Peptides against a protein of PDB entry 4PN1. Designs and how they scored, part 204

Target 1, 261 residues: chain A of PDB entry 4PN1
Amino acid sequence: KIEMNFLNKPIVPDTTKVISNFLTHYLITEPVEHVEIEAKLGTLIDLETQNRFEFPVMNETILNPEFNLRTRFESDMTASEHKYLNEFLNQAFRDSQKPGRLPFAYKHTKQVDLFYETEDNSRDKIRVSKNQSDNQVLACVKKRRVADLFLYCPNDAFDIRISISDELPVSMPSGNQQPSLTRLKDRVGYVHQEIKIDLTKTTQNDPVYDTTERHELEVEFGNIADLRDRAQKAKDGMEAPLFRRVQLFMDNVRILRREHS

## One batch from the design tools (peptide; made by RFdiffusion4, then SolubleMPNN)

Design b1_p28_4_s2 (from b1_p28_4, 13 letters changed)
Fold by OpenDDE base, seed 3:
Structure b1_p28_4_s2 (fold): chain B 261 residues (1-261), chain A 28 residues (1-28)
Amino acid sequence: as target 1 above (261 residues)
Amino acid sequence: IDEMILTSENWNEEKISKGARERARELE
């Protein structure tokens, strides 16, 4: 007879525990009301070298936010990498339509984001999102970045930033106000088991940076209410549901960050 | 899973690296 371990019980990876605890803080302990939780693929850049950061670890590692490592995160990839991931996800979508599988949902959207300055000239701008085809308003929000958790992934094509944001619905800007920034987004979205995977091509006129086109991949928790419920259960002593959901999320992220052209 | 609940005290936003966070926002 073979057992899983000396307790003959399943265990949860340490990474899952750390991330779960991080999420629980902003879901339950100090709850963000309109919370968005996403992981973006990108590169941790060493500010001193301007190259990918190097850390003396051999596998996926959550960086301690209490330490200033003098890094920045580029949530971008090459067009070729982006195309490869698109093809990869398309194939995954097709395979999931087969009998015995849970199917992906797919949606292709093109939108324009208009950013407006607030009356108090605060750092957080108002974002109005519109459908490119009919100019219908999709959302009007003020987004605040609350927290970031960075994962250094030395064996993979990309590093990961997990972000907690507050997307507060707000009223439309006054009619006489002009946008300070306009961003076009071409997004293909995949949803599997309420986890959203978005490939986004963003075009904008950037007066500060030389990049006018960006290719991003993000993974988002699609059911925040369920996640919050799981986090509450975890605070009450039942951690398994939360751990399972976070594990699922991270496994999807891990699959994606290993893929490249 | 029979473990003590992890504390969340280390995840306050003030503890997050300001430089990394701000730079990430600028690039988005």
Scores: peptide ipSAE 0.010, ipTM 0.324, DockQ to the pose 0.134
Fold by OpenDDE base, seed 4:
Structure b1_p28_4_s2 (fold): chain B 261 residues (1-261), chain A 28 residues (1-28)
Amino acid sequence: as target 1 above (261 residues)
Amino acid sequence: IDEMILTSENWNEEKISKGARERARELE
């Protein structure tokens, strides 16, 4: 007979607790109504050195946001890395279709995002997303970054930014208004157990770099209602359901950030 | 609190890929 520990009870990793608390704050305590919660793979850059941030830790570490570390997060990777991850996820998809597994769902989407100034001249811009094939409107929102939590991952190819965003649905801008920015997105999306994994190539014109591409990988909670319910239960003293869901989310993130070509 | 829009300044500060377009492989 094997036991988990001397109590023979599950133990929650500290990382899971911290992230769960972070999420609970914006789900329940100061609730964001149209919340989006995602983790992006990227690199923490030291603003002083312009190199990857170096912190004296040896494993996955949540950075304390109260400290001014003078860092930025680059949510980008090379085309080669992106391709590798695409192939990796394709294989994971195939494997999940086998008997005894929970299958991935897959979707390939090409869209254009148009950004508009708001009528009230607020800081937040309106984003109109359209399908490239038929120009149908997919969404019209004001999206605002609410909070970030950064994970420094010295042993992996990527660091992680977990972001809380408010994606407020709004009315379409006036027909005579021109977009201030247009961005093309080519996205392959995978869904497993309501966790969304998206590989996105973003194309944008720049006066200096001409047409440029950004390659991103993001992991998102696909069922916010369920997550909010779990968070509420956590606030009420039952934390286990939330911890389990966050653990699942983070395990997927951990798998992905370890992969590199 | 920042808007979810990548400005030219932000874009230029990142590792930008130019001309390296690899189409994502579409599954069946």
Scores: peptide ipSAE 0.006, ipTM 0.274, DockQ to the pose 0.024
Fold by OpenDDE base, seed 2:
Structure b1_p28_4_s2 (fold): chain B 261 residues (1-261), chain A 28 residues (1-28)
Amino acid sequence: as target 1 above (261 residues)
Amino acid sequence: IDEMILTSENWNEEKISKGARERARELE
């Protein structure tokens, strides 16, 4: 007879545990009311070298948020990498439609995001999202970045930023107010087991950025209510459901960050 | 600060409060 270990029980990887605890804080301990939780693929850049950050580790590593590592995170990739991921996800979509599998859902959206300054001139801007085809308002929110968790992934094409955001629904800006920034977004979205995967091409005219177009991939928890329920159970001593959900999320992220042209 | 490019400095000083970080660490 063979057992898994000397306890004959499943063991939770540290990565799963740490991320679960991080999420639990903003789901339960200091709950964000309109929380968005997403992971973006990108690159940790060393501010000194302007190259990808180098750290003396050999595997996926959560960076300690208590330290300033003099890095920046760029959630961008090349057009070829983005195209490859699109093709990869298209194939995954097709395969998931086969008998015995759980199917992907797919959606293609083209929208324009208009950013407006708040009346109190706070840092957070109001974002109005409209459908490009008919200018119908899709959303009007004030998004605030609450927390970030960075994963350095030396063996993969991309590093990861997990972000906690608050997307507060707000009223439309006054008709006489002009947007401070406009972004065009071409997004293809895939959903599998309530995990959302979005490939986005963003076009903007920004004086700060030299590039007009960016290519991004993000993975998001699609069922926050369920996640919050799992987090509450974890606080109450039943951690397994939360760990399983976080593991699923991270496995999807891990698959994607390994794929590149 | 654009959502596409984030510095660790901005994260540490402006994105998360010291208290929140400490509490989060306690959960680990």
Scores: peptide ipSAE 0.027, ipTM 0.474, DockQ to the pose 0.069
Fold by OpenDDE base, seed 1:
Structure b1_p28_4_s2 (fold): chain B 261 residues (1-261), chain A 28 residues (1-28)
Amino acid sequence: as target 1 above (261 residues)
Amino acid sequence: IDEMILTSENWNEEKISKGARERARELE
């Protein structure tokens, strides 16, 4: 007979615990009303060298936000890497349709985002999203970045940023106001066990800068209400449900960040 | 299911100006 350990009870990794606490803060302690919680694949860049930073660690490490490590995060990848991930996820989708598996859901969307300056010229812009096919307004929001948690992943192709955002619904800009920026978003979305994985290609035409294209992959909690419930239970002393959900989320992230062309 | 078309004139990240990348990040 074999047991899990000398207590014969599950134990959670430190990473899971730290992330769980981070999420609990913005779900329960200082709750964000219209919260979005996502992990983006990208690269931690050394501000001095403009290359990927090299931290003196040998595995996945959550960086302490209290320290300025002179880094920035670039939530982007090459077109080749993005294509590889698209193919990878398509295969995962196909495999999940087999008997005995939980199937992926799939959706392909195209939208245009128009960004407007706010009345106070604040950093946060108003984003009007429209369906690219019929130009119908989908949303008008001001997205506020609340908090970030960065994971340095020396053994993988990508580093990770976990972000807490508040997508605040706001009124439409005045008819006389012109957008400062327009972005086309081509997104393929995969959902598995209420975890949403999005591959997004963003094309931006800027009158000041050359046309830019970004390739992003993000993993998002698809059921915030459930996550909030789990977080509340954790605050009340029952942590297991939250830990399990965060573990699932992070395992999906770990799979994806290892993939490269 | 669809394959995303990932061809553009700016396929090479080195062609994207630093300023453009910074601006894009501001609106992320």
Scores: peptide ipSAE 0.029, ipTM 0.378, DockQ to the pose 0.038

Design b1_p28_4_s3 (from b1_p28_4, 12 letters changed)
Fold by OpenDDE base, seed 3:
Structure b1_p28_4_s3 (fold): chain B 261 residues (1-261), chain A 28 residues (1-28)
Amino acid sequence: as target 1 above (261 residues)
Amino acid sequence: VDSMILTSENWNEEKVTKGARERAKALE
């Protein structure tokens, strides 16, 4: 007979616990009302070298926010990498449609995001999202970044930023206001077990700078209510449901960050 | 810098938001 360990009981990885605690704080302890929780693939850049940060670890590690590592996170990838991931996810989508699997859902969205300054000149901008085809308003929100957690992944193509944001629905800007910034977004979205995976190509026109294009991949918790419920249970002493959900999320992230062209 | 085990109880915006973003700023 083979047992899992000397206790013959499941054990939770430390990474899962740390992330779970992070999420629980902003879900339950100091709850963000309209919370968005996402992981973006990107690169931790050393500000001194402008190259990928080199931390003295040999595997995935959560960076302690208390330490000044003099880094920045670039949530971007090459067009080639982005294309590769798109093809990879398309194949995963196809495979998931087979009998015995849980299927992906797929959606392709093209939208324009218009950013407006607030009347009080706050740093937070109002974002109006519209469908590119018919100009239908999809959302009007004021988004605030609440917290970030960074994972350094030396063995993978990408590092990870997990972000907590507050997306507050707000009224449309007055008709007299002009947008300070306009971004075009071409997004391909995949959903599997309520985990959202989005590939987004963003085009931004700047009057001073050349048109910039960004390629992003993000993984998001698609059911915040369920996640909040799980976090509450964790606070009440039942941690397993939360750990399982976080593990699922991170496994998807881990799959994706290993892929590259 | 004081090292502690962060839990849901002792996590805070000052440490995570201010600290992490200042040291590893996110590029939009």
Scores: peptide ipSAE 0.044, ipTM 0.567, DockQ to the pose 0.262; fails the geometry check
Fold by OpenDDE base, seed 4:
Structure b1_p28_4_s3 (fold): chain B 261 residues (1-261), chain A 28 residues (1-28)
Amino acid sequence: as target 1 above (261 residues)
Amino acid sequence: VDSMILTSENWNEEKVTKGARERAKALE
C-alpha cells in the first residue's frame, strides 16, 4: 500500500491557503459586489536594475503585499511568446475535443474599449466595450482595482499578478462626453472547467506608459457565484471545495507560465 | 502593527495594496 503521508490525509500547500484567504476576504469578509478575479502573466521588474526582479528564493513564492518592494509589474510579453502560447492553447483545445476529455470552449472577439472619466473625477473610469464588427455595446462598467497579489516565479518564464477588481455596471456616458482613451482588443478566449484563459492583443496610445501594443495572457475564474459559494463554505469550516478550485486555477496558471518560445 | 500573516479575517485593502500599486504598470 502507498499512503499520501504519515497521516494518510491530504495536505494543502501554503500557496493554496494564502490565495484562498486572499480570495475569501474579498468574496465573503469584505465582499466585492461585482468581483472579477484574474491572474496575469508578466514580469516583475527591479526598478534599480531594470532587469527581472531577483529575490533570494528558488521557487514560486507569494510576495508579501505589505512590503513596498521597488518593483513594477509588466503585464506583457513578446509577440513571439504570445504566438507560442496561442499555438500551445490551440493544441490543448484540439486535444480536449477527443473522447474522454472535457472540451475547451473557444471564442475569438474583437472589441473596442472606450474609457471615460467620471463626473466626480474619480480614479475609476467608465469602460464601454463595443464589438468592432457591428458596434454593438457589449458592456458598460466602472472598474476599480481592489487588490493585487504578486507571485515571484524564478524558474518560469513569467511572474504572476492575481488581481481582484470590482466591475460595477453603470449607465452609458452622456453623448457629450469624449473618451479619454480608446483601446482596441483582439482576444482569443479558451474556457475549460469554467476557468477562462484569454490571449489579448491590445492596441492603444498611452503617453504615460509609452505603449502602443501589448500582448497579455490572463486566467480568470469563470464562475464567480460558484467560487463565492465555495468561499462561504470555507468560512463555515468546509475549506476543501475552495482549496480544490484554487488549486485547479493555479495549476492552469503554472502550466502557462512555464511555456515560452 | 503590520501582520506578517494575512488571513481572510485580517486581510484588508490597505495591506494588500501597500506597495502593490507601485508594482503595477497597467492602468486598466
Scores: peptide ipSAE 0.046, ipTM 0.481, DockQ to the pose 0.250; fails the geometry check
Fold by OpenDDE base, seed 5:
Structure b1_p28_4_s3 (fold): chain B 261 residues (1-261), chain A 28 residues (1-28)
Amino acid sequence: as target 1 above (261 residues)
Amino acid sequence: VDSMILTSENWNEEKVTKGARERAKALE
């Protein structure tokens, strides 16, 4: 007879606990009302060297936000990497359609994001998203970045930023207001077990960037209500449901960040 | 510039996922 361990019970990786606590804070303790929780693949850049950050660790490591490591995160990848991930996810999608598997859902969206300045000159802009084909309004939100958690992944192609955002639905800007920024998005979304994986190609004119095109991959919790419920249970002493959900999320992230062309 | 491989034109969501969703329900 073989058992998992001397308790014969699943154990929770420390990473899962740390992330779970992070999420619980913004789900329960200081709840964000319209919370978006996503992980983006990218690169931690050392501000001193302008190269990928190097830290004396040998595996996935959550960086302590209380310490300034003088880094920035670039949520971008090469076109080839993006293409590879697209092909990878397409294959995963196909495989999941087979009997005995839980299927992916798929959605392809081409949209334009129009950013508007707020009347109060807040740093947060109003984003109006429209479908490119029929100009239907998909969303009108004011997105506020609440918190970030960075994972340094020395063994993988990408580092990870987990972000907590507040996407507050707001009224459409006045008809006389012109957008300060326009972004075109070509997005393919894959959903598996309510975890959403988006590959997005964005085109915009931004003086901050040398190129107008960006390639991003993000993994998002698709069921916030369920996640909040799990977080509440965790706060009440039943942590297992939250841990399982976070583990699932992170496993998907880990799969993706290991893939590269 | 690399483009998205799957598009709404080359993939029919309803056609592809209908059977899969039914199978998924059976696994619950």
Scores: peptide ipSAE 0.024, ipTM 0.564, DockQ to the pose 0.014; fails the geometry check
Fold by OpenDDE base, seed 2:
Structure b1_p28_4_s3 (fold): chain B 261 residues (1-261), chain A 28 residues (1-28)
Amino acid sequence: as target 1 above (261 residues)
Amino acid sequence: VDSMILTSENWNEEKVTKGARERAKALE
């Protein structure tokens, strides 16, 4: 007879625990009301070398936020990498349609985001999202970045930023107000087991990014209510449902960050 | 610095986001 370990019980990896605790804090302990939780693929760049960050670890590592590592995160990839991931996800989509599998859902959207300054001159801007085809307003929100958690992934093509954001619905800006920034988004979205995977081509002119076009891949928790419920259960002593959901999320992230041409 | 895993109870936004926000770019 084979047992899992000397206790013959499942054990949860530290990565899962850390991320679960991170999420639980902003879901339950200090709850963000309109929370968005996403992971973006990108590169941790060492500000001193301007190369990919190097840390003396050999595998996926959550960076301790208490340490200022003098890094920046580039949530971008090459067009070729983005294309490859698109093809990869297309194949995954096709395979998931086979009998016995849980199918992907797919959606292609094109929108324009208009960013407006706030009256209080806060760093957070109001974002008005419109459909490119008919100019219909899709959303008007004030998105506040609440927290970030960075994963250094030395063995993979990409590092990861997990972000907690508050996406607060707000009133439309006044008609005489001009946007400070415009962003065109061409997004293909894949959903599997309520985990959203988006490939986005973003065209923008802003002072922060010198690129006219960005290629991003993000993984998002598609069911926040369920996640919050799981987090509450975890606070109440039943951690397994949360751990399972976080594990699923991270496994999808791990698949994607490893995949490259 | 604390070498222990931050829990949901002891997670401090100021502590966690100080370094993180500096690494994050606006409007990403």
Scores: peptide ipSAE 0.037, ipTM 0.487, DockQ to the pose 0.271

Design b1_p28_4_s4 (from b1_p28_4, 12 letters changed)
Fold by OpenDDE base, seed 2:
Structure b1_p28_4_s4 (fold): chain B 261 residues (1-261), chain A 28 residues (1-28)
Amino acid sequence: as target 1 above (261 residues)
Amino acid sequence: VEDMILTSENWDEKKISEGARQRARELE
């Protein structure tokens, strides 16, 4: 017979542990109330070379946030890459509808995001999201980026940024206020086992970015309550449920970052 | 699923992205 190892027990990859601990901190230890947890595909750029960041590692590596590596993260890809991923996910959707599989859900949405300055002129803006077809208000939130965790992936087409954000629901801006920024979003969303995968084409006139159009892919935990419960169990000494969910999330991310035209 | 992401007629070929992807492919 064959055993898994000399203990004959499952072993958790260190990457899973590190990410799990990162998530647990913002779910349980210093909990973010309206937490959003997502991974974006993109490129770590070395500010010194303006090329993709190079680090003396040979595989997926979580960068230590305690060190400033003088990098920026570009959560963008080419239109062709975006199209390829769209086709790939469409095929994955079709395959998942077959007997014996867990099916994807699919949704195509078009929305406009209106950003407003806050009364106290804080850095965070109020975002009003509306359905582009009927102008129905979908959300009004103040989104704050709480923390980032970067994965350098030298063997894959994309690097990864895992972000913790706080999406605080807020009141609608006054009617006399003008938006400081308008963003159009064309989003194709896929959901599998409560993991959300979104392909988004964003059109905006942003003074910070030189491009008016961006192509992004993001993977998000679709069930935060469940994730929080798992994180709490981990704090109580039972880590397996959290590890399994994080592993699922990361495997989906890994699949996507490997796919390229 | 028949819906596709609508893209610009002219493909965005940002050099930084292309270079990054190319380097990754070369390591495969």
Scores: peptide ipSAE 0.010, ipTM 0.430, DockQ to the pose 0.019
Fold by OpenDDE base, seed 5:
Structure b1_p28_4_s4 (fold): chain B 261 residues (1-261), chain A 28 residues (1-28)
Amino acid sequence: as target 1 above (261 residues)
Amino acid sequence: VEDMILTSENWDEKKISEGARQRARELE
C-alpha cells in the first residue's frame, strides 16, 4: 500500500497559495467588478542589461511586487516558438478528442481592435473590437490594468505574468472620433475545463517595436463567477476548491512555458 | 509570418462542446 505522504492527504504547493491569495484579493477583498485574470508567457527583462532577468533562484519563483527589481515584462515570443506552441496545442486538442478524455473546444477569431482616447483624457483607452470579416462589433470596453504578479521561471522557455484587469463595458465612441491605434488580431483559442488558452498574432504599428507583429500566448480563467465563488469560500475558511482551481490553471501554464521550438 | 494551423477540417464548435459535455458526464 502506498500513501501520498505521512498524512495521506493532498498538500498544496506554496505557489498555489500565494497566487490564490493574490486572486482572492481582487476577487473578494477589493473586488474588481469586470475582472479578467490571465497569464501571459514572456520574458522578464533586466532594465540594466536588457537581457533576461537573472534572479538567484533555481525554480519557479513568484516575485514580490513590493520590491522594485528594475525589470520589464515582454509578452512576446518568436514566430517559431509561437508556431511550435500552436502545433503543440493542436496535438493536445486532437488527443483530447479521444475516448476517456475531456475534450478541448476550439475557436479561430480574426478581429480588429480600435483604441480611442477617453473624453477626460484618462490613461485608459476605449477598445472597440470588431470582426475582420464583417466589421461586426464584438465588444466595447475600457480595460484597466489593476495588478500584475510575475513568475520568474529559470528552467523554462518563458517567464509568466499573471494580470488582473478590469474590463468595463462602455458606450461606443462618437462617430466623429478617430482611433488612436488600430490592432489586428489573429487568435486561436483553446478551452479545456474552462481554462482558455489563446495564441494571438497581433499586427500593429508600434513605435516601441521594430516589428509590426507580436506573438503572444495567454492563459485565462474562463469562469470568473466560479472562481469568485471559490475565492469567497476560501475567505470563509474553505480553501480547497480555490486551490484546486488555481492548481489546474498553473499546471496548464507550466506545461506551456516549458515548450519551445 | 507564421500562419496558425487550424484543427481538423471537420471541426465543429457545437459538436465539440456537446461531445465535451457528454464525455464529462461519463467521467462522473
Scores: peptide ipSAE 0.009, ipTM 0.402, DockQ to the pose 0.014
Fold by OpenDDE base, seed 1:
Structure b1_p28_4_s4 (fold): chain B 261 residues (1-261), chain A 28 residues (1-28)
Amino acid sequence: as target 1 above (261 residues)
Amino acid sequence: VEDMILTSENWDEKKISEGARQRARELE
């Protein structure tokens, strides 16, 4: 007989622990009511060199947010990389439909986001989302990104940003207001075990980017209620369910960040 | 369904959260 270790029990990786605690804070300790939790693939850019950030570590590393590392995160990739990931996920989808597997769900959506300034001229903008096909209003929210956690991944094609966002439902802007920004989104979504994987093409005039089209891949917790329940149990001393869920999430992220054209 | 070793009791959640907010922006 062989055992996995001298306790014959799985142990929690330090990365899982750190991320779990990060999430628990915004789920339980200072709870965000309409929380969105996602990981985006991208690149940590050194502001001094304008190249990919380099740090003296050999593997996946969560950056300490208390240190100013003079970096920015670019949640974009090339069209070629995006296409590769799309093909990769399509194959994963097909394979998951086979007997003995848990199947992916798939959805393709096209959305228009209209951004409005608030009446009080606050920095937070109101986003009205509509279906491109029928102009139906899907959502009207004031979104605020609450916190970021960055993972430097020297061995992979992409670095990771885990973000906590608050999407507060709000009333529609007054009829006399004009949108300050319009964004088109073409999104293909894959769901496996309540983890959402979205490939999104966004089109807009954005001064932050040199191109009008961005290509993003994001991984999101699809069941926040369950995650919050797990986080509460963790605060109560039962950490295993949360750790397992975070491990699943991160393993999916790890698979994706290794892929490139 | 496996049991994992519990080891996170002494983590300073407030500290990391405050630092993380400094890196956040208003609109994603």
Scores: peptide ipSAE 0.007, ipTM 0.279, DockQ to the pose 0.240; fails the geometry check
Fold by OpenDDE base, seed 4:
Structure b1_p28_4_s4 (fold): chain B 261 residues (1-261), chain A 28 residues (1-28)
Amino acid sequence: as target 1 above (261 residues)
Amino acid sequence: VEDMILTSENWDEKKISEGARQRARELE
């Protein structure tokens, strides 16, 4: 018989604990009411060199948000990388349909996002999302970025940003108000065990930036209520359910960030 | 479902990108 370790008990990786604590803070301690939690694949860029950030570590490392490392995160990838990931996920989807597996769900969405300035001239804009095919309103929200946690992944194709956002449902803008920005989104979504994986091609006319197209991959917790319950249990001393869920989430992220064309 | 997913056969970055950009401009 083989044991896991000298205690013969599972050990929670430090990464899992750190992320779990980060999530618990915004789920329970200072709760975000309409919280969205997602990880995006991208690149940490050193502002001084404009190259990928170099840090004296050899593996996945959570960066301390209290320190200004003079970096920016580019949540983008090449079209070829995006295509590769799409093909990879398509295959994963197909494989999951086989007997004995938990199947992926799939959804293809084409939408247009209209951004409106708020009456209070806050930095947060109102986003109205409409289906491109029938112009039906899908959502009207004010999204606020609350916090970010960055993972430097020197051995992988991508670095990771985990973001906490508040998506506040709001009333539709007045009919006379014009959008300040229009964004087209072509999204293919995969859901496995309530973890959402989205490949999104975004097109927008940005007067400031030359690039009008972005290719993004994001991984999102699909069941926030469950996650919040797990976080509450963790605060009450039962951490295992939260750790398991975070581990699942991160394993999916780790799989994806290693894939590239 | 397979018919709805992006594949190598239906992936044309240039076409999709150009079309999307054009549509975006038209919507603005």
Scores: peptide ipSAE 0.016, ipTM 0.397, DockQ to the pose 0.016

